Peptides against a protein of PDB entry 7BDX. Designs and how they scored, part 244

Target 1, 212 residues: chain A of PDB entry 7BDX
Amino acid sequence: EMGAAACTLLWGVSSSEEVVKAILGGDKALKFFSITGQTMESFVKSLDGDVQELDSDESQFVFALAGIVTNVAAIACGREFLVNSSRVLLDTILQLLGDLKPGQCTKLKVLMLMSLYNVSINLKGLKYISESPGFIPLLWWLLSDPDAEVCLHVLRLVQSVVLEPEVFSKSASEFRSSLPLQRILAMSKSRNPRLQTAAQELLEDLRTLEHN

## One batch from the design tools (peptide; made by RFdiffusion4, then SolubleMPNN)

Design b2_p24_1_s2 (from b2_p24_1, 10 letters changed)
Fold by OpenDDE base, seed 3:
Structure b2_p24_1_s2 (fold): chain B 212 residues (1-212), chain C 212 residues (1-212), chain A 24 residues (1-24)
Amino acid sequence: as target 1 above (212 residues)
Amino acid sequence: as target 1 above (212 residues)
Amino acid sequence: MPLRTSPDWNDRNPLLFQPLFVSP
């Protein structure tokens, strides 16, 4: 209980850029993000046996950690820190996104995807993530999720790749050959306006790249 | 480990007034401070059996909690919040200070005394603390500590009481009759300059009150 | 005027990519 409460408060205050800078300016940031990855991994691995109630203190704690990572990555210096000093955490997030089944731990997936999207605003971060083994298959695995918010954040990450020619060119062949076009087209007709817009924009971006 | 790390980061960032305001502006502040008191109490109660290594994750966690309380109390709105909405926490701190033996958990005592001192800057807080049952005996119990930093912060809290006529008048008889004058005089000769100064100032304040 | 130099954080076009904050 107390750990989850404290971590939730840290998550809440991490919405401030000055707080993020304070976290990063401390001597404990490296260790914190290292242990964060391990904690998230341990949580996801525990799901294979006991149906951890999504409302448990453990889940709330992990949500708060993922929220902190997201908010740190929302800040320019924060994402630069993550890409330079916490790459193992990025690898862990990518791994955990692959380990989770469609519909499983949706809230955590959303937070992790938001963090990766934020990291991808940094060009080094985008390069690192996109060059991760199995990254493209992972995107499509995640896009198979029944949850609209998961799919939305996957589409945002896909768009982040597509809009960077230097990165997209490296994976363009695999991207084109494996693109779940029918799924994205279905999302462009979604009743969820955010999902609909994101899918439409991505389809437009992809068409633009086919004509160039 | 992770809980202690997260709480330590929250402690670090709580040095900012804006962070304290953000903590208090959230819907979870009340619950957080409630659980904080319980966690600190549980820790101190656990010391009667197992010599919890002072460097344990549990101790670091509790130190961080006490540090957060101190930093919240350092802010005007924070101490007003504590005195209005978290009185049980103040009672807990007073209790725990009484439960700890001289030389036991010195770092925690220092943090708790700092928090009470900060709270005492608020007149309502000072009134509440000073009217606590056994408050004066508690001050002298704490002043028997061999640690100079504990004694320093006790003297600061004593001074906070002495410098408030409205509060001091209520306990003046007990204060005068039980004052460990020889102990304070010994502290005024300390090689620790901070302790020496605090003891000298308090003795001067007490002399001024005897002449008025 | 205080000249603040912001380090180049290697960010992509901020007009295209708005960072996401999330609250509990």
Scores: peptide ipSAE 0.320, ipTM 0.737, DockQ to the pose 0.190
Fold by OpenDDE base, seed 1:
Structure b2_p24_1_s2 (fold): chain B 212 residues (1-212), chain C 212 residues (1-212), chain A 24 residues (1-24)
Amino acid sequence: as target 1 above (212 residues)
Amino acid sequence: as target 1 above (212 residues)
Amino acid sequence: MPLRTSPDWNDRNPLLFQPLFVSP
């Protein structure tokens, strides 16, 4: 309980740039993000057994950790820090996104996808995550999720890759050959306006790239 | 481990006024300080049994909690919040200071005394803590500690009372009758310059009050 | 006028990519 409360408060204040700078300016940041990855991994591995209540203290604690990572990555110096000093955490997030089944742990999946999107704003970060083994198959696996918010954040991450020619050129062949076009077209007709817009924009971006 | 790391980061960033305002501006502040008191109480009660290593994850966690309380109380709005909304926590801190033996849990004792000193800067806070049952006996109990830093923070809290005529007048009879004058005189000759100065200043303040 | 140098954080075009914050 108390650990979850403290971590939730840290998450709440991490939405401030000044707080992110204070976290990263301390000698404890590296250790914190190292054990964060391990803690999230341990939690996800525990889900294959007992139906851990989605609202458990443990789940709330891990959501707060993922929220902190997201907010750190939302700041320019924070994403540079993660890309340079916490690559193991990025690898862990990618792995955990693959380990989770469609519809499983939706809240955590959204937070992790938001963190990767924020990291992808950094060009080194985008290169690093897109060159990760199985990255393109992982995107399509995640896009099979029934949750509209998960799919929205996958589409944002796909768009982040597509809008960078230097990165997209390295994966363009695999991307074009495996693109779940029918799924994206279905999303462009979603009743969720955010998902609908994101899918439509991505389809327009992809068409533009085919004509160039 | 992870809870202690998160709480330690929260402690580190709580040294900023903006972070304290962010903590208190959230709907979670009341709950956080409520369970903080309970957690510290549970820890202190556990010390009567197994020699919990002073450097355990649990001790570090509780030190971070006490540090957060101290830093919140260091800010004007933070001490007003504690005095108005977290009186149970103040009562708990006073109780725990009484439960700890001389030389026991010195680091925690220092942090708790610093928090009460910060609270005492608020006139309502000073009134509240000084009117707590057994407050004057508690000060003398704490002043029996062999640790110079504990004694220093006791002397600061005593000085905070003595320098407020409205508060001191209510306890002046008990204070004068029970004052461990020989102990304070011994501290005025300490090799620790901070303790020496604090004891000398208090002795001067007390002499001034006897002549008025 | 003093020239302020900001560190190059290697960010892509901020007009295309707005960072996402999340609150509890």
Scores: peptide ipSAE 0.318, ipTM 0.735, DockQ to the pose 0.192
Fold by OpenDDE base, seed 5:
Structure b2_p24_1_s2 (fold): chain B 212 residues (1-212), chain C 212 residues (1-212), chain A 24 residues (1-24)
Amino acid sequence: as target 1 above (212 residues)
Amino acid sequence: as target 1 above (212 residues)
Amino acid sequence: MPLRTSPDWNDRNPLLFQPLFVSP
């Protein structure tokens, strides 16, 4: 209980750039993000048996950790820090996104995807995650999720790759050969306006890349 | 481990007034401070048997909690919040300071005493803690501690009472009759400059009150 | 005034990529 409460408070205050700078300026940041990855990994590994209730203290704690990572990555110095000094955490997030089944741990997936999107705003971060083994298959795995918010953030991450020619050109062949076009077309007709817009924009970006 | 790391980060960032305001502005502050008291109490109750190593994750977590309370109380709105909405926590801190033996949990005592000192900057807070049952005996109990930092912060808390005529007048008879003058005189000769100064200043303040 | 050299954070075009914040 106390851990979840403390971590939730830290998550709340991490929306401030000055707080993110204060977190990073301390000698505890590296340890914190290292243990964050381990804690998130342990939580996901524990899920295969007991449906840990979404409202458990442990779940709230892990959500707060993922929220903190997201908010740190929302700041320029924060994403630079993660890309340079917490690559193991990025690898862990990528692994956990692969380990979770469609419809499983939706809230955590969204937070992790938001963190990866924020990291992808940094060109070095985008290069790092996009060059991770199995990254493109992972995107399609995640895009199979029934949850609209999961799919939305996958589409944003795909768009982030597509809009960077230097990164996209390295994997363009694999991307074009494996693109779940029918799934994206279905999303462009979604009743969810945000998902619809994201799918339409991505389809337009992809068409532009075919003509150039 | 993770709880201690998260709480330590929150402690670090709580040195900012804006962070304290953000903590208090959230709907989680009351719950956080309620559980803080319970957690600190549980920790102190567990100490009577096993010497929990000062470097344990549990100890670090409790130190961080006490540090957060101190930093919240360092801000005007924070001490007002504690005095109005977290009196149970103040009662718990007073109780824990009484339950701990001389030389036991020095670091925690210092943090708790610093929090009470900060609370005492608020006149309502000073009134509340000074009117607590056994407060004056508690001060003398704490002043028997072999640790110079514990004694220093006790002297500061005593001085905070002495310098407020409205508060001091209510307990002046008990205070004068039970004052460990020889102990304070011994501290005025301490090799610790901070303790020496605090004891000297308090003795001067007490002399001024005898002549007025 | 000290010229704050902003470190090159290697950020992409901020007009295309707005960072996402989340609150509890």
Scores: peptide ipSAE 0.319, ipTM 0.737, DockQ to the pose 0.194
Fold by OpenDDE base, seed 4:
Structure b2_p24_1_s2 (fold): chain B 212 residues (1-212), chain C 212 residues (1-212), chain A 24 residues (1-24)
Amino acid sequence: as target 1 above (212 residues)
Amino acid sequence: as target 1 above (212 residues)
Amino acid sequence: MPLRTSPDWNDRNPLLFQPLFVSP
């Protein structure tokens, strides 16, 4: 209980740029993010058995960790730090996103995808995650999720790749050949306005890339 | 491990006034400080058996909690919050300071004493802790500690009481009759300059009160 | 007004990419 409470407070204050700078300015940041990855991984591995109560202290603790990572990645120096010094954490997040089934740990998936999107604002971060083995198949796997928020953040991450010619060109053939176009088109007709907009924007970006 | 790391980061960032305001502005603060007291109490109670390795994750977690309380109490709104909404935590800290033997958990004692000193900057806080049962004997018990930092922070807390006529007058007879004057005089000759100064200042304050 | 410089954090076009914050 106390660990989850403390971590939740840290998550709450991590929305401040000054707090992110303070986290990173200390000598504890590297260790913290290393253990964060391990903790998140241990949690996800524990799910292959019992349907852990999503409201457990353990789940709340892991959600707080993922929230902290997201908020750190929301800051320019934070994402630069993660990209340079916490690549193992990024690898862990990518792995966990692949390990989770559609509809499983939706909140955690959203937080992890938000963190990856934020990391992708950094060009090195985008390069790093997009060059990860199976990244493109992972995007489509994640886009199979029934949750609109999961799909929204997948589409944002996909758009982040599509909007970077240097990155997109390296995998454009694989991307185009495996693109779940029908699913994206279906999402562009979603009643969820955020999902609808994200799908429409991505479709527009893709059309622009076909004409260039 | 992760709980201690997260709580340590929260401790680190809690040195910011803005972070303290953010902690207190949330709906989690009351619960957090309630559980903080319980966690600290559980830790100290667990010491009556095994000499817990002072470097354990558990001890580091509790140190971080005590550090957070100290830093919250360092801010005007933070000490007002503690005094109004977390009196049980203050009672717990007072109890734990009494439960710990001289030389036992020195770091925790220092942090707890620092928190009480900070709380004592608030007049309501000073009144509350000074009116606690056995407060004066507790000060002398704590002043028996062989650690100079413990003694330093005890002297600061004693000075905080002495410098408030409204509070000091209520217990002046008990205070004067039980005052470990020889010990304070010995501390005024300490090679530790901080302890020496604190003891000298307190002796000066006491002399001023005898002449008035 | 004093000119402040920030480090280049290797960020992509901020007009295209707004960072996402999340609260508990």
Scores: peptide ipSAE 0.321, ipTM 0.739, DockQ to the pose 0.194

Design b2_p24_1_s3 (from b2_p24_1, 8 letters changed)
Fold by OpenDDE base, seed 1:
Structure b2_p24_1_s3 (fold): chain B 212 residues (1-212), chain C 212 residues (1-212), chain A 24 residues (1-24)
Amino acid sequence: as target 1 above (212 residues)
Amino acid sequence: as target 1 above (212 residues)
Amino acid sequence: MPLRTSPDWDDRNPLLFSPLFSSP
């Protein structure tokens, strides 16, 4: 319980840029993010066994860790730090997103996808993530999720790739050949207005790229 | 390990006033400080058994908790919060300071004494602590510690009481009758310059109060 | 005027991308 409470407070205060700078200015930041990746991995591996109640202290603890990573990545110096000094954590997040089944741990998926999106605002971060083995298949796997919020964050990450010509050109052939167009078209008709808008915008961006 | 790392980061960032305000502005602050007291109490109770290595993850976790309390109490709004909404935590800290033997857990004692000193800057906090049952005997128990830093923080807390006439007048008879004058005089000759100065200043303050 | 040297972060166009924050 106390660990989850402390981590949740750290998550809450990490929404401040000053706090992110304070976290990163300390000698303990590297160790913290290293152990964070390991802890998240151990949690996801434990889900294949006993039904850990999604509301457990362990779940809340891991959500707080993912939330901290997200908020650190939301700040320019934080994403630069993650891209340069914590690439193993990014690799772990990509792996864990592949290990989770559709409908499993939606809150954790959302937080991890938000962190990757935030990292993708950094051009080096976008290059690193998009050049990861199996990245495009992973996006389509995640887009098969029944959860509208997971799908929304996948669409945002896809759009982040599509809007960078240098990065998109490297994967354009694989992207075009594997694009789940019918799924995205279905999302453009969603009753969720955020998901509907994101799917429409992505379809417009893709059409613009076909005419150039 | 991860809990200690997260709590240590929270401790580090809590040195900022903005972070303290963010912690206290959340709906989770009351719960956090409640569980903090319980966790610290459980740790101190566990020390009577197996020699928990002073460098254990559990020890570092509890030090971080005590450090957070200290840093919250260092800010005006933080001490007002503790005095009004977390009196049970203050009672717990006073109890734990009594439960620890001389030379035991010096770092934890120092952090707890620093938190009480910070609280004593608030007049309501000073009144609350000084009116606690056994407060004066507790000060003398703590002053018997062989550690110079523990003794320094005891002397600072004693001085905080002595320098408030309204509070000191209520306990002046007990204070004068039980004063370990020979111990304080020995500290005024310490090779530790911080301890020496604090003991000299307190002796001067006490002499001034005898002439009025 | 103090020249604030902002480190040139390798950030993409902020008009196209807004960072996402999360809260407990």
Scores: peptide ipSAE 0.312, ipTM 0.744, DockQ to the pose 0.203
Fold by OpenDDE base, seed 4:
Structure b2_p24_1_s3 (fold): chain B 212 residues (1-212), chain C 212 residues (1-212), chain A 24 residues (1-24)
Amino acid sequence: as target 1 above (212 residues)
Amino acid sequence: as target 1 above (212 residues)
Amino acid sequence: MPLRTSPDWDDRNPLLFSPLFSSP
């Protein structure tokens, strides 16, 4: 109970740039993010056995951790810190996104995808995550999720790759050959306006790249 | 480990007024401070049995909680919140300060005393804590601590009472009759300059009140 | 107002990419 409460408060206040700077300016940031990855990994691994109540204090704690990572990555110095000093956490997030089944831990997936999107605003971060083994297959795996928010944040991450020629060119062949175009086209017709827009924008970006 | 790390980060960032406002502006603040008191109480009660390693993650967690309370109380809106909405936490802190032996959990005592001192800046807070059963005996009990920082913060809290005529007058008879004057005089000769100054100031304040 | 120099972050075009915040 108390750990989840404290972590949730930290999550709430981490939406401030000043708080992110304060977190990172401390001597404890590196350890915190190291343990964060381990804690998130332990939680996801525990899901294979017991039906952990997703409403548990443990799940809330992990959601708060993922939320903190997201908000840290939302700030320029925060994403620079994550990219330079917490790559293991990024690797862990990518791994966990692969380990989770479609429809499983949707809230956690959304937060992790948001964190990766924020990291991808940093060019080094985008390069790092896109060069991760199985990154392109992972995107398509995640895009198979029934949750519209998961799919939305996958599309945003895909768009982040597509809009960076230096990154996209390296995987363009694999990307084009495996692109779930029909799935993205279906999303462009979604009743969810955010998902619809994200899918339309991505399709426009992809068309622009085919003509260039 | 992770709970203590998250709570410690929250403690660190709670030194900002904006963060305190953000904590209190959330719907979770009341629950957080309620559970904080319970957690601190559970920790102190656990000390009667097992020699809990004071360097444990559990102790660090409780120290961080006490630090958060201190930092919240350092801000005007924070102490107003504690005084109006978290009186049970204040009662708990007073109780725990009474339960701890001289030299026991020094760091926790210091943080709790700092929180009470900060609360005492609020006149309602000062009234509330000073009207607590056994408050004056508690001050003298705490002043028997061998730790200079404990004694320093006790003297500050005593001074906060002495400098408020409306509060001091209510307990002036008990205060004067039980005042460990020799102990305070000894502290005014301390090699610790902070303790020396605090004891001297209090003695001056007390002398001023005897002549008025 | 003091000019705060932010270090040059390796951030991509802010017009294309808006950071996402999350809240409890």
Scores: peptide ipSAE 0.313, ipTM 0.748, DockQ to the pose 0.201
Fold by OpenDDE base, seed 3:
Structure b2_p24_1_s3 (fold): chain B 212 residues (1-212), chain C 212 residues (1-212), chain A 24 residues (1-24)
Amino acid sequence: as target 1 above (212 residues)
Amino acid sequence: as target 1 above (212 residues)
Amino acid sequence: MPLRTSPDWDDRNPLLFSPLFSSP
């Protein structure tokens, strides 16, 4: 209980840029983000056995860790730190997103996808993530999720790739050949306005890339 | 490990006034400080059995909790919060300071004494602490500690009481009759300059109160 | 005026990409 409570408070205050700078300015940041990846991985690996109650202290703790990573990545210096000093954590997040089944750990998926989106605002971060083995298949795996919020954040990450020609050109052939166009078109008709808008914008961006 | 790391980061960032305000402005602060007291109590109770390695994750976690309380109490709104909404935590800190033997958990004692000193800057806090059962005997128990830093923070807390006539008058008879004057005089000759100064100042304050 | 030197971060166009914050 107490660990989850403390981590949740750290998550809450990590929405401040000054707090992110304070986290990174300490000598403990590297160790923290290293152990964060291990803890998240351990949690996801434990899901195959005991139905971890989604409301467990362990779940709350891991959600808070993912939330902290997200908020660190929301700040420019935090993105730069993660990309330069915590690449193993990024690899872990990509792995865990692949290991989770559709509908499994939706809240964690959303937070991890938000963190990757934030990292993708950094051009080095975008390059690193997009060059990860199996990245394109992973996007489509995640886009098969029944959860609209997971799909929304996948679409944002896809858009982040599509809007960077230097990155998109490297994977353009695989991207075009595997694009779940019918799924994205279905999302553009969603009753969820955020999902609908994101899918429409992505479809417009894709059309622009076909005509150029 | 991860809980201690997260709590240590929260401790580090809690040195900021804005972070303290963010902690207190959330709906989770009350629960956090409630569980903090319980966690610290559980730790101190566990010391009778297994020699908890001072460098254990558990020790680090509890030190971080005590550090957070100290830093919250360092801010005016944090003191006001603790005094109005977390009195049980203050009672717990006073209890734990009484339960610990001389030389036992020195680092924790220092942090707890720093928190109580900070709380004592608030007049309501000073009143509450000083009116706690066994407070005067507790001060002398703690002043018997072989650790100079523990003794320093005890002297600061004693000074906080002595410098408030409205509070001191209530316990003046017990205070004067039980005062470990020889111990304080010995501290005024300490090779530790901080302890020496604090003991000298307290002796001067006590002399001033005898002549008024 | 405090001259805050922000390091030049390798950030993409902020008009296209707004960071996402999460809260408990």
Scores: peptide ipSAE 0.315, ipTM 0.746, DockQ to the pose 0.201
Fold by OpenDDE base, seed 5:
Structure b2_p24_1_s3 (fold): chain B 212 residues (1-212), chain C 212 residues (1-212), chain A 24 residues (1-24)
Amino acid sequence: as target 1 above (212 residues)
Amino acid sequence: as target 1 above (212 residues)
Amino acid sequence: MPLRTSPDWDDRNPLLFSPLFSSP
């Protein structure tokens, strides 16, 4: 209980740029982010068999950790820190997104995808995550999720890759050969307006790249 | 490990007034402070028998909780919140200061005494803690501690009581009859300059009150 | 005004990409 409450308060205040700078300016930041990935990994591995209630203290603690990573990555110095000093955490987030089945731990997936999107605003961050082994298959696997919010954040991350010519050129062949076009077209007809718009925008961006 | 690291980061950022306001403005503040006292109490009760290493994750977690309370109480709105909405936590801190033996958990005692000193800057807070049962005997018992930093913060809290005539008048008889004058005089000869100064200042304040 | 040395952040076009915040 208390650990989850403290971590949740830290998550809440991490929405401030000044707080992110204070976290990163301290000698505790490296240790914190070093064990964050391990803690998230331990939680995901513990889901194998027992229906852990998503409302548990353990779940709340892990959600707060993922929320802190997201909010740190939302700040320019925070994403530069993650890209330069916490690459193991980025690797862990990518791995955990691959380990969680479709429909499993939706809230955690959303937070992790938001963190990767925020990291992708940094050009070094985008290069690092997009050059990760299995990144493109992972995107398409995640896009098969039944949850609209998971799919929305996958589409945003895909758009972030597509809109950077230097990065997209390296993966363009694999991207074009594996693109789940029918799934994206189906999302452009979604009743969820955010998902519908994101799918339509991505389809327009893809059409523009095919004509250039 | 991770809980202690997260709580330590929250402690570090709680040194900002803006962060304290953000903590208190959230719906999680009441729950956080409600379980803080219980967690600190559970830790102190667990010290009965086993030499818990002061460098343990559990110790670090409890120190961070006490540090957060201290930093919240350092801000005007934070001490008003504690005095109005978290009186049980103040009662718990007073109780735990009475339960910990001289020389036991010095760092925790210092943090708890700092929090009470900060609360005492609020006139309602000073009234509340000074009207607590056994408050004066507790001060003198704590002043018997071998640690100079514990004694320093006790002297500061005593000075805070003495410098408020409205509050001091209620306890003046008990205070004068039980005052460990020889101990305070010994501290005014301390090799610790902060303790020496605090003891000298308190002796001057006491002399001024005897002549009025 | 204090001269804020902005570190040379390798950030992409902020008009295309707005950071996402999360809350408890």
Scores: peptide ipSAE 0.314, ipTM 0.745, DockQ to the pose 0.204

